Peptides against a protein of PDB entry 5HOI. Designs and how they scored, part 321

Target 1, 351 residues: chain A of PDB entry 5HOI
Amino acid sequence: FRYMPFSPAGTPFGFTDRRYLTMNEVGYVSTVKNSEQYSITVSFFDVGRFREYHFEDLFGYDLCFLNEKGTLFGQSKTGQIQYRPHDSIHSNWTKIIPLQAGERITSVAATPVRVIVGTSLGYFRSFNQFGVPFAVEKTSPIVALTAQNYRVFSVHYSQFHGLSYSLSELGTSSKRYYKRECPLPMSLPNINSDMKKDANLDYYNFNPMGIKSLFFSSYGDPCIFGSDNTLLLLSKWRSPEESKWLPILDSNMEIWKMSGGKETTDIHVWPLALAYDTLNCILVKGKHIWPEFPLPLPSEMEIRMPVFVKSKLLEENKAILNKKNEIGADTEAEEGEEDKEIQIPVSMAAE

## One batch from the design tools (peptide; made by RFdiffusion4, then SolubleMPNN)

Design b1_p29_3_s1
Fold by OpenDDE base, seed 5:
Structure b1_p29_3_s1 (fold): chain B 351 residues (1-351), chain A 29 residues (1-29)
Amino acid sequence: as target 1 above (351 residues)
Amino acid sequence: SEISERFAKEVQELVAEEEKEKEKKKEEE
């Protein structure tokens, strides 16, 4: 087994000189190989909010994480990381992560307030948005990371124990665990069944874990999309005893239904993000299960959220609204309309 | 929903294109 660099929704080069380093709801990062150098482009879906930019990469960045404030790059072998704000107001910064012999950076994540680096030896390194280190922790080997605000979702791999996950919050003084190296009930790629297509072998060599992407939902629930094309959501993670993975979407089954029950071989879902009750994805047509160039516009798949998830989202939205009202109530004492019914999105009310 | 109808239309367009490509390959063999 080899630890490969992972980035959310990253694609292999295949037979081409170009690939996506990462993509999500904000945009997509591409790299093109030009002789001994790489040209990186950071593109956005909201072209009115963000300006596309490019730069020459002399290091061969193979790790990337995109957020609304900037892009984090990493080189898995050298340990170099670079953060590039989208706005020209903030300076780029570069840092070298000290690596042991044979150690690799396996994943990187960045939020507007935190930078996280995970390695093949299980070193979890945390920084602020300016690259100032907080801590180094040794965990099981890290294979994937994502982060939202102060929260980190990490996936770990042991040859003896398989896949595990952690959910943590990176406060100012300490790391809090909600989940620590708990079993992850995700199916690994089956070499014997899936490798009958050469395209699947190329993808397996790029991503042996078959994790197409992992992200936090708009509600802050950890999500993972595996090689089985099933979206898993971690429900009730605030209650350690009640926490469970929910299969909220089988994308193969949804494509099959939408096709009128036809066996399709060349239609694939590539996950970007979960926004409310919709999976943002790229609908891929072709031999490869990943998007090629140019990138199609994102598509939306409606998720039939289990009734228990709808109720929890309503409670969490009430709690967020109440916290906003508590923070707002200390300033302007203006008048009395209490009864603003939380507009449940019309899609949730129809069943 | 309007979202589900849009997605269904996109999938149906891609399926119809895949079927045309399979028909052309059978005419060339």
Scores: peptide ipSAE 0.552, ipTM 0.911, DockQ to the pose 0.468
Fold by OpenDDE base, seed 3:
Structure b1_p29_3_s1 (fold): chain B 351 residues (1-351), chain A 29 residues (1-29)
Amino acid sequence: as target 1 above (351 residues)
Amino acid sequence: SEISERFAKEVQELVAEEEKEKEKKKEEE
């Protein structure tokens, strides 16, 4: 097994000189190979909010994470990372992560407050947004990372235990685990069945775990989209014993339904983000399961699962909170209610 | 929903394009 650099919704070069390093709801990062250097472009879906920018990459960044405040780049072999704020007011910073012989950076993540680096030896390195280190932890080998605010969703791989996941919070003083190296019930790519098409082999060589993307939902739930094109959401993660993965969308089945039951071979869903009850995705047409250039506009897939219950319960809870605030109940209770997991009533999870 | 209807339309447009490409390939063979 070879650890490969993972970035959320990153694409291979294939037979081209260009690829997407990452993409999500904020935008997409592309790289073009120009002789011995790369040209990186950071593009945004909200062109009114952000300005596209580009720079010359002399290092060959193969890791990327995009957020609303900046872009984190990494080079898997050299250990170089660079953070580039979107705002020109803030300076770029560069750091070299010390790597052991054969160690690779496998994934990077960045939030407005944290930078995370995961390695093939299971070194988990945390930094603030300015590249000041907090801690180094030894975990099982990290294959993927995403982060939202202070929360980190990490995917681990061991030869003996397969895929596992952790969910942690990187506070100021300590790392808290909500989940620590728990089994991840995601299907690995099936080498024998799926590799009949050269395009699938190229993608497997780029991403042997088949994790197309991972992200946090708008509700702060960890999501993962595997090679089976199923979106998994981690429900009840605040309750260690009640936590479960929910298959909230089978994208192949939804395409099949929307096509009128036609066997489509060249239509694929490429995941970006989960916003409320909708999966933001790229609807890909072509031989490759990943977006080519130019990038199509994002599409929205409605999720029929109890996320509708979460939105209604959030609206109801907001309406209850607004009513309490109108009644002059003291402000000290607000910080403790945001962290309450919306309990979906058991009756609505069975329909 | 309006979202589901929009997505269904996008999928149907892509399916119709895929069918045209399959027809062209059969005419070239």
Scores: peptide ipSAE 0.552, ipTM 0.911, DockQ to the pose 0.463
Fold by OpenDDE base, seed 4:
Structure b1_p29_3_s1 (fold): chain B 351 residues (1-351), chain A 29 residues (1-29)
Amino acid sequence: as target 1 above (351 residues)
Amino acid sequence: SEISERFAKEVQELVAEEEKEKEKKKEEE
């Protein structure tokens, strides 16, 4: 096994001079080889909200994370990171992460308030959006990171224990764990079955874990999309004993259904984000399981999950809160309830 | 749903393209 740099929905170069460093619901970051340098472009799906920009990369950034406020870049071998706000109001900053011999940055994540760096030795480094360090923690080797607001979803790998995950909150004073290095029930790529096609071998060499992407849902639930093309959602993560990974979408099965039961060989789902009950994805046609250039428009896959119950329960809870506010009940004590995990009734989890 | 119907159409279009590509390969063999 070799630790490789991971970015959410990042693609390999393959036989091309270009790849996507990352993509999500905000947009996509591409890099093109130009002799000894790279040209990076940060593109957005909402062209009305954001302006596309590009720059010359002399460092060969192989890590990227895009959010609504900026783009974090990293170089896995040198430890260089750069944050580039989309808005010109804030300056770009660059930092070198000190790496030990053979240590690599394996993943980076950025929110409007936090920057996170994970390494192959399991160093978890946290910063604010200005690159001011908070803490360094030693964990199991980190293979993937994503973050939303103050929350971080980290995937860890041990040769002895396989995949694990952590869910943590990076407050101002301390890191809180909701989950700490718990088993991750994700299928690893099967080298013997899947490597019959050269394209699969190229992807495996780029991403040995087969994690196509990981993100937080619009409800703040950790999501992971593996090599089996199943979207897993972590439910009930606020209740450690009740926490469950839910297989909320088998994308291969959905493609099969939508095709009328035809065996397809070159149609693939590439995950971007989960917004409510819809998976935003790129529907890929081709030999490669990843999107090529140009990037197709995002597609939406409806999830037949009790996530519909969460939206309805959220709407019902908002309607109840609004009614309580109209009745003049002292709601000062209930501001802490908005962060309560909506319990899906057991009856609705069985349909 | 409208979302599912849109996605189904996109998949069906891509499947129809894949079938044409398979037919063309069989005619070239």
Scores: peptide ipSAE 0.553, ipTM 0.911, DockQ to the pose 0.478
Fold by OpenDDE base, seed 1:
Structure b1_p29_3_s1 (fold): chain B 351 residues (1-351), chain A 29 residues (1-29)
Amino acid sequence: as target 1 above (351 residues)
Amino acid sequence: SEISERFAKEVQELVAEEEKEKEKKKEEE
């Protein structure tokens, strides 16, 4: 097994000189090989909000994380990271992460308030948005990271324990764990069945965990999309004993249904984000399971249960709060209720 | 839903392209 650099929804070069470093709901970052250099382009789906920009990459960045405020780049071997704000108001910053012999940066994540670096030796490094370090923690080897606000979803791999995950909050003074190296019930790529196509072998060599992407939903739930094309959502993560992974979408089954039951061989879902009750994705046609160039427009897949129930319950709770406010009831809205996890009734989760 | 109908249409368009490509390959063999 080899630890490879992971970025959310990143694509391999394959036989081309270009690939996507990352993509999500904000946009996509591409890199093109130009002799000994790379040209990086940061593109956005909302062209009205952001302007596409490019720069020459002399370092060969192989890690990337895009958010609404900037792009984090990393070089897995050298330990160099660069943060580039989208707005010209803030300066770019560069930092070298100290790496031990054979250590690699395996994943990077950035929010408007935090930068996170994970390594093949399990070093978890946290920074503020200006590259000021908070802490270094040693965990199990990190294979993937995503972050939203102060929350970090990390995936770990051990040869003895397989896949695990952590969910943590990076406050100003301390790291809190909601989950710490708990088993991740995600299927690994099956080398014998999936590797019958050369294109699948190329992807496996690029991403041996088969994690196509991981993100937080718009509701702040950790999501992971594996090689089985199933979207897993971590439900009830605030309640350690009640927390469970929910298979909220089988994208192969949805394509099969939408096709009228035809066996498709070259139609694939490439995950971007989960926004409310819809999976934003790229619908890929081709031999490769990943999007090529040019990038198609994002498609939306409706998620059946439980995310739809969560949206409806949030709307109902807002409507109840608005009615209480209209009735002039001095309900001290305990500020703590907004962060209460909506309990999905068991009866609704079974349909 | 309108979202599901849009997605179904996109999938059906790509399936129809895949079928045409399969037919063309059979005519070339």
Scores: peptide ipSAE 0.552, ipTM 0.911, DockQ to the pose 0.492

Design b1_p29_3_s2
Fold by OpenDDE base, seed 5:
Structure b1_p29_3_s2 (fold): chain B 351 residues (1-351), chain A 29 residues (1-29)
Amino acid sequence: as target 1 above (351 residues)
Amino acid sequence: SAKRQAFAKRVQELMKEIEEEEEKKKELE
């Protein structure tokens, strides 16, 4: 097994000189090989809110995390990280993460308030948005990170214990765990079934865990999208005893239904984000399960949330609306039809 | 919903594009 650098929805080079370092609901970061150098472009879906920018990368950044305020880059082998604000008001900063022999940065995440670095030896390093360190913690080997505000969703891998996850909050003085290295019920790529398609071999060499992406939903629930094309959502994570992973979407089954029951082997969902009940994704056409160049426009897939998720979302929406009303912001809440019967995905319908 | 219909339409468009690309390959062989 080899620890590979992971970024949310990152793509391999394959046979090309270019790849996506990361993509989400904000935009996409691409890198192009130019001899011994790389050219990085940070592009946005909302072109009115953000200006596309590019720079020459002399370090060969292989890790990336994009948020609404900036982009974090990392080099897995050298330990170099760079944060680039999207605005010109804030300065770029660089830092070298000290790595032991054979240690690699495996994932990076950034929010407007935190920077997180995870390594193949399980060093979890936290910083503020200016690169000032808070702490170093030793965990199980980190394979993926995402973050929203002060919260971090980390995925760990042990050769002996398989996949685990943690959910933590990075306060000013301490890290709080909501979940600490709990079993992650995600299927790993099956070499015998998934690798029979030559097109998938390059992807699993790039990403041996098959984690296409991980993100927080708009409600702050951890989400993960694996090689099985199932979207898992961590429900009730505030209650340690009640917390469970919900398979909220089988994307292969939904594409199959939308096709009229035809074979859809060359249509793939590439996940970006979960906003309310809508999966933002790229619909990929072709043999490769990942988007190529140019990037297609994002598509919105409405998810039939399980009743238990919808009820929680309604309670959280009521709590957000009540807070907005206390602040005097007249945002017209679109009256979404409350009473539509939630069709449970057929894979969850017990006959 | 309008979102579900738009997504389903996009899936059908992609399927049609695939079918047309496969037909063109068979005409060239």
Scores: peptide ipSAE 0.515, ipTM 0.906, DockQ to the pose 0.571
Fold by OpenDDE base, seed 1:
Order: structure tokens, then sequence, then C-alpha cells
Structure b1_p29_3_s2 (fold): chain B 351 residues (1-351), chain A 29 residues (1-29)
């Protein structure tokens, strides 16, 4: 097993000179190999809000994270990171992350307020948006990161324990854990089934964990999309004992239904983001499971909660209502406004 | 929903494109 650099919805080069470093709801970052150099382009879906820009990359950035304020780049081997604000008001900054022998940056994430670097040795490095370091923590080896505001969703891999995840908040003075290295019930790529298609071998060599993307929903719930094309959402993460992964979408099943039950082996969902009840994705046509060039326009898939998940959520909501009714009216528990359980929208429960 | 119909339409368009590409391959063989 080799730790590979991971970026959300990043694509391999394959047999081409170009790939997507990352893509999400904001846009997509591409890199083109030009001899010994790379040309990076940062493109946006909302062309009215942002202007596409490009620059020459002499370092060969293989890590990227795009947000609404800027783009973070990283080089997995050298430890170089660069943050490029989209707005010219703020300066670009570059930093070298100290790496031990054989250590790699495996993932980077950036929000308007935080920069996070994860490594193959489990070093979790946090910075502010200006590259000022907060802390270095040692965790299990980090394979993927995403962040929203102050929250970080990290995926870890151990040869002994498999996949785990953490959910943390990076305050000004301290890191809080909501979840710390808990088991992640995501299926790993099955070498024997998934790799029989030569087209997929290049992808799994690029991304051995098969994590196509991870993001926070618009509600702030951690989401992960694995090789099985199932979107998992972490529900009730504020309640450590009640927290669970919900399989909110089987994208293969939904494409199959929408095709009228035809064979859909050459249609793939490439995940971008979850906005409310809608998965933003690229519909990919062809043998490759990842989008090629030019990038197709994003598609919006309305999520239908699986009936078995819906029934459990309804039972749990009834159990919560019954507990609230048994606990008489007098405890105005100031459930502080921040800890409002994001009820999965009733719209997901209504169909 | 309108979103679901639009997505289903896009899937059907892609299926049709695949079928047309496969037919063209068979005509060239």
Amino acid sequence: as target 1 above (351 residues)
Amino acid sequence: SAKRQAFAKRVQELMKEIEEEEEKKKELE
C-alpha cells in the first residue's frame, strides 16, 4: 500500500497530459503538463462571481483544495503549499511543510479561516488563512481532508484498523473533537471486481482508497462518496452516541432507475457537493469513471432517502419526541442555538 | 420534481449518445 496525494474529486492524468486537481460546487482546478512545467487553471461554475485565472506551476502541485475565497495547492513530496486568494486584495503565500523521510502530504484543505495539512505519518497541521501555524498533532495516517469554516473532516487509514474518521473544530485557541478516529464503514475498492476494467486500474492506482470525494453538506454534515458510488452522510454527529453514517444515495441505482432499467455501465456520477437535498455532480459518459476534458456542466440529483433509512429516521424522531414528552415541560434545556440537531429535511422524509 | 426530471432527461440523453456511438461503431466494422 502507498499513500497517495488526495484532493476532493481529483482525477488522474491517465494517458493524457491534463487532469483535474480538484472540483466542487465552486469550480474546478485543472493542471496541464507542459514539458517540465505545469499550467494550472482555476475555473468557476459561477462565471459572474469569479474570473478564471491561470498560472505556471514550477513545483508540480498534486494536491488542491478550492473554496469561495481561494485555492490551496500542495506538493506531496516537497511539502510546499501555496494559498492563492481569488481576490487580488489578498496576497498569495507559500510555505514549506517540514516532512520526515518518506513522509508525504496526503491531503490539504482550506476554508476562509483555516488551512489544514495532513500527512502519511498522521501529522495534522493547522494554520490560519494567512499561513500562521496553530498546532501540530499526531494522529493515525491521514488519507483525506475536507473542511468547512472551522470544522474539519479527516479520514485516516491504518493497515491494522482500516479506515477511520475524525470530525473536529479548530477554534482560535483549541481543537475540539466531535469524533476522534472512529471506524468509517466505507467499502474499500475491490481489486478483483473493480480493477477488471483496465480503465479503473489507473484510477485506483491514483486513489487506492476509492474516495471520489468528501465534503460538508450545506447543513454542515460530513459526506463521503466511495468507490461503491454510495453517498454516506454522517448524521447526529453532535451526539457522539447517536452519530451514524447514512447511505443517503446509491448513485448507480438512481442512474439505473432513470435510464428505465437499462445497462448504465458507461454512465457515472462524479460527486461535487451536497446542497440541501441535492447532490451536485458531473454525469460522466464513457469507460473512465472520472470526467475528462472538457468538463461537462454539473447536474443536480435530488436525493431520495432509502426507505430503510427513512423508517429509522422516523422511528428516531418519534423516540426523540416521546422522550421530550416524557421529560416534562419544565426543563428549558437551553440547547444553545449552535447545537440544533440538523433534522434531515422533512422533504427527504416526505416521499 | 423539476430537478429530478432534468437529471433523468440528462441520463436519457447520455444513454442515447452511447447507443448512437455503438451503432456507428457497428456500421464501421
Scores: peptide ipSAE 0.515, ipTM 0.906, DockQ to the pose 0.524
Fold by OpenDDE base, seed 2:
Parts: sequence; structure tokens; C-alpha cells
Structure b1_p29_3_s2 (fold): chain B 351 residues (1-351), chain A 29 residues (1-29)
Amino acid sequence: as target 1 above (351 residues)
Amino acid sequence: SAKRQAFAKRVQELMKEIEEEEEKKKELE
């Protein structure tokens, strides 16, 4: 086994000079190899909100994470990272992550407020959006990262224990764990069955864990999409004892049903994001399980979420909104009580 | 739902494209 650089929904070069570094609901990042240089393009699905931009990459970035505010790039071997805001008002910044001999950056994630770097030795490094470091933590080897706001979903791999996951919140003062290195019930690629198709060999060499993507849902639940084309959602993660992975979609079975029960071996789902009860994805036609160039338009697949999950997510979101409004009202009430003029009691004149 | 119908239509369009590509390939062999 080799630790490979992972980016959400990233594609291999295959036999081409171009690949997607990452893609999600915001857009897609492509790289083209030109001799010893790379040209990177950051493209957006909402062309009205953002302008496509490109730059020359002299470092050969092999890690990427796209969000609504910027793009994080990383080079797995050198430890270089670069954050590029989409808005020209904010400056780009570059840093070198110190790596030990044989250590690799395996995954990077960025939100509007946090930057996270994970390594093959299990170093978890956190920064703010300006690259100011918070902490370095030693964990099991990190193979994948995603983040939303202050929350981080990390996937770990041990040769002895297999796949595990953590769910954490990166506050200002401390890291809180909701889940810490718990077993991840995801099937690993079966080399003997999945590699019988030569077209898939290149993909599993690029991504040996078979994690096509991981993301947070619009409700803030961790989602993972493996080589089995099943979307797993972590339900009730706030209650450690009640938390469970839900197989919310078998994409192969849904495509098969929609085909009228025909063989659909040349139609693949490539996951982007989960918004409410809708998987945003690319429908891929052909032998390769990943999208080629040009990128097809995203498709929306409606998921039959268990009614019980939808109701609880709505209740939890209402409870969070109510608590934010209560805390906001209590902070406005506390600020409004601090503005009560302390009537200085009139000094008793000593006789 | 409208989303499910649109997705099913897109799957059927892709299947038709594959069938037409396979037929053209057989006509060229």
C-alpha cells in the first residue's frame, strides 16, 4: 500500500495530459501538463457569481480543495501549500509544511475560516484562512479530509485496523471531537474483482482507498462515497451512542431502475455534493468511472431519505437556529443590559 | 418528482447514445 494524495472527486491523468484536481458543487479545478509546467484552471458552475481564472503552476500541485471563498492547493512531496482567494481583494499566501523523511501530505481541506493539512504519518495541522497556525496533532495516518465551516471530517487508515474516521470542530481555543478514530464501515476496493476491468486499474492506482469523494451535506452531516458506489451519511453524530452510518443511496441500483433494468456498465455516478435530499453528481458515459473532458453538466439525483432522518435533521436545524437566536438574543440582551447606565450611588458625605 | 423524471430522462438519453455508438461501431466493422 502507498499513501496517495487525495482530493474530493479528483480524477487521474490516465493516458491524457489533463485531469481534474477536485470538483464539488462550487466548481471544478483542472490541471494540464505542458512539458515540465502545469496550467491550472479554476472553473465555476455559477458563472454569474464567479469568474473563471487560470495560472501557471511551477510546483506541480497534486492536492486541491475548492470552496466558495478560495482554492487551496498542495504539493504532496514538497509540503508546499497555496491558498488563492477567488476575490482579488485578498492576497494569495504560500507556506511550506515541514515533512519528515518519507512523509507526504495526503489530503488538504479549506473552509472560509480554516485550512487543514493531513499527512501520511498522521500529522493533523490546522490554520486560519490567512495561514496562521493553531495546532499540530498526531493521529492515525490521514488518507482523506473534508471540512465545512469549523467542522472537519477525517478518514484514517491503519494497516492493522483498516479505515477509521474522526469528526471534529476547530474552535478558536480548542479542538472538540464528536467522533475520534471510530471504525468506518466502508468497503475497500476488491483488487481482484474491480481490477478485472483494465480501465479501473488506473483509477485504483491513483486512489487505492476507492474514496471517490467525501463532503458535508447541506445539513452538516458527513458523507462518503466509496468504490461500491454507495453514499453513506453519518446520522446523529451529536449523540455518540446513537450515531450510525446510513446507506442513503445505492447509485448502481438507482441507475439500473431508471434504465428499465438494462445493463448500465457504461453509466457511472460521480458525486459532487448532497443538498437536502438531492445528490449533485456528474453522469459519466463510457468505460472510465471518472469524468473526462469536457466536463458534462451536473445532474440532480433525488434520494429517498428515510422520513425519520429528514424530520430529525429539520428539528436539529430548528434547535440550532433557536439556540443561535437565543444566544443572539441573550448577547443582545446582555449588551443591552451592559448599556444600563450604572447609576453611581451618590457618595454619602462623611460628617 | 420532476427531478427524478429529469434524471431518468438523462439516463435514458445516455443509454440511447451508447446504443447508437455501438451500432455505428458494428456498421464500421
Scores: peptide ipSAE 0.515, ipTM 0.906, DockQ to the pose 0.352
Fold by OpenDDE base, seed 4:
Structure b1_p29_3_s2 (fold): chain B 351 residues (1-351), chain A 29 residues (1-29)
Amino acid sequence: as target 1 above (351 residues)
Amino acid sequence: SAKRQAFAKRVQELMKEIEEEEEKKKELE
């Protein structure tokens, strides 16, 4: 097994000179091979809010994370990282991450307040947005990272234990775990079934875990989209005993339903983000499961979340808003609504 | 919903584009 550099919704070169380093709801980062150099372009979906920019990459950045404030780049082999704010008022910074022999940066993430670097040996490195280091932690080998504000969702891989995940909060003084290397119930790519399509070989060589993307929802819930084209949402992660992965979308099944039950083998969902009950995605046409150039316009897929999940997410968000307001103003203790056992809808039981 | 209808329409448009591309390939063989 080889640890490969992972970026959210990144695409392989395939037989082309260009690929997407990353894409999400903010935009997309592309790189083009120019002999021994690369030209990187940072493009945005909201062209009124952000200006597209490009630069020459002499390092061959193979890791990227885009947020609303800047773009983090990384080179998996050399350990070089660069943060580029979108605003020209803030300076770019570059840092070299010390790597051991055979160690690679496997994933990077950036928020407006944190930069995170994960490695093939399981070194988890945290920085502020200015590249000031906080800590180095040794974990299981990191294969993917995403972050929102102070929260980090990390995916780990062990040859002995398979996939695991962590959910942590990077405060000023300490890292808090909500989940620490818990089993991740995501299917790995099946080489025998998925590789029978020669078109997918390049993708699984690029991304052996088959993780198309991972992100936080607009509610701050960890989401992961695997090779099975199922969107998993981590529900109730604040309640350790109640926390579970929910298969909130089978994208193949939804495309099949929307086609009228026709064969849809050449239509693929490429995930960008989850906003409320809407998956932002690229609809990909063709044999390749990833978007080519030019990038199609994003599509919005409404997710029929189980009413139970939507109501609980709304209740948790109300409870968080109320707790934030109670820390502010002395307003009235309204009465205890009863413990109605919300029956799990039977329709998620496999026949 | 309007979003679900718009997405379903886009899936149907892509399916039609695939069918038209397959027909053109058969005409060239």
Scores: peptide ipSAE 0.516, ipTM 0.907, DockQ to the pose 0.510

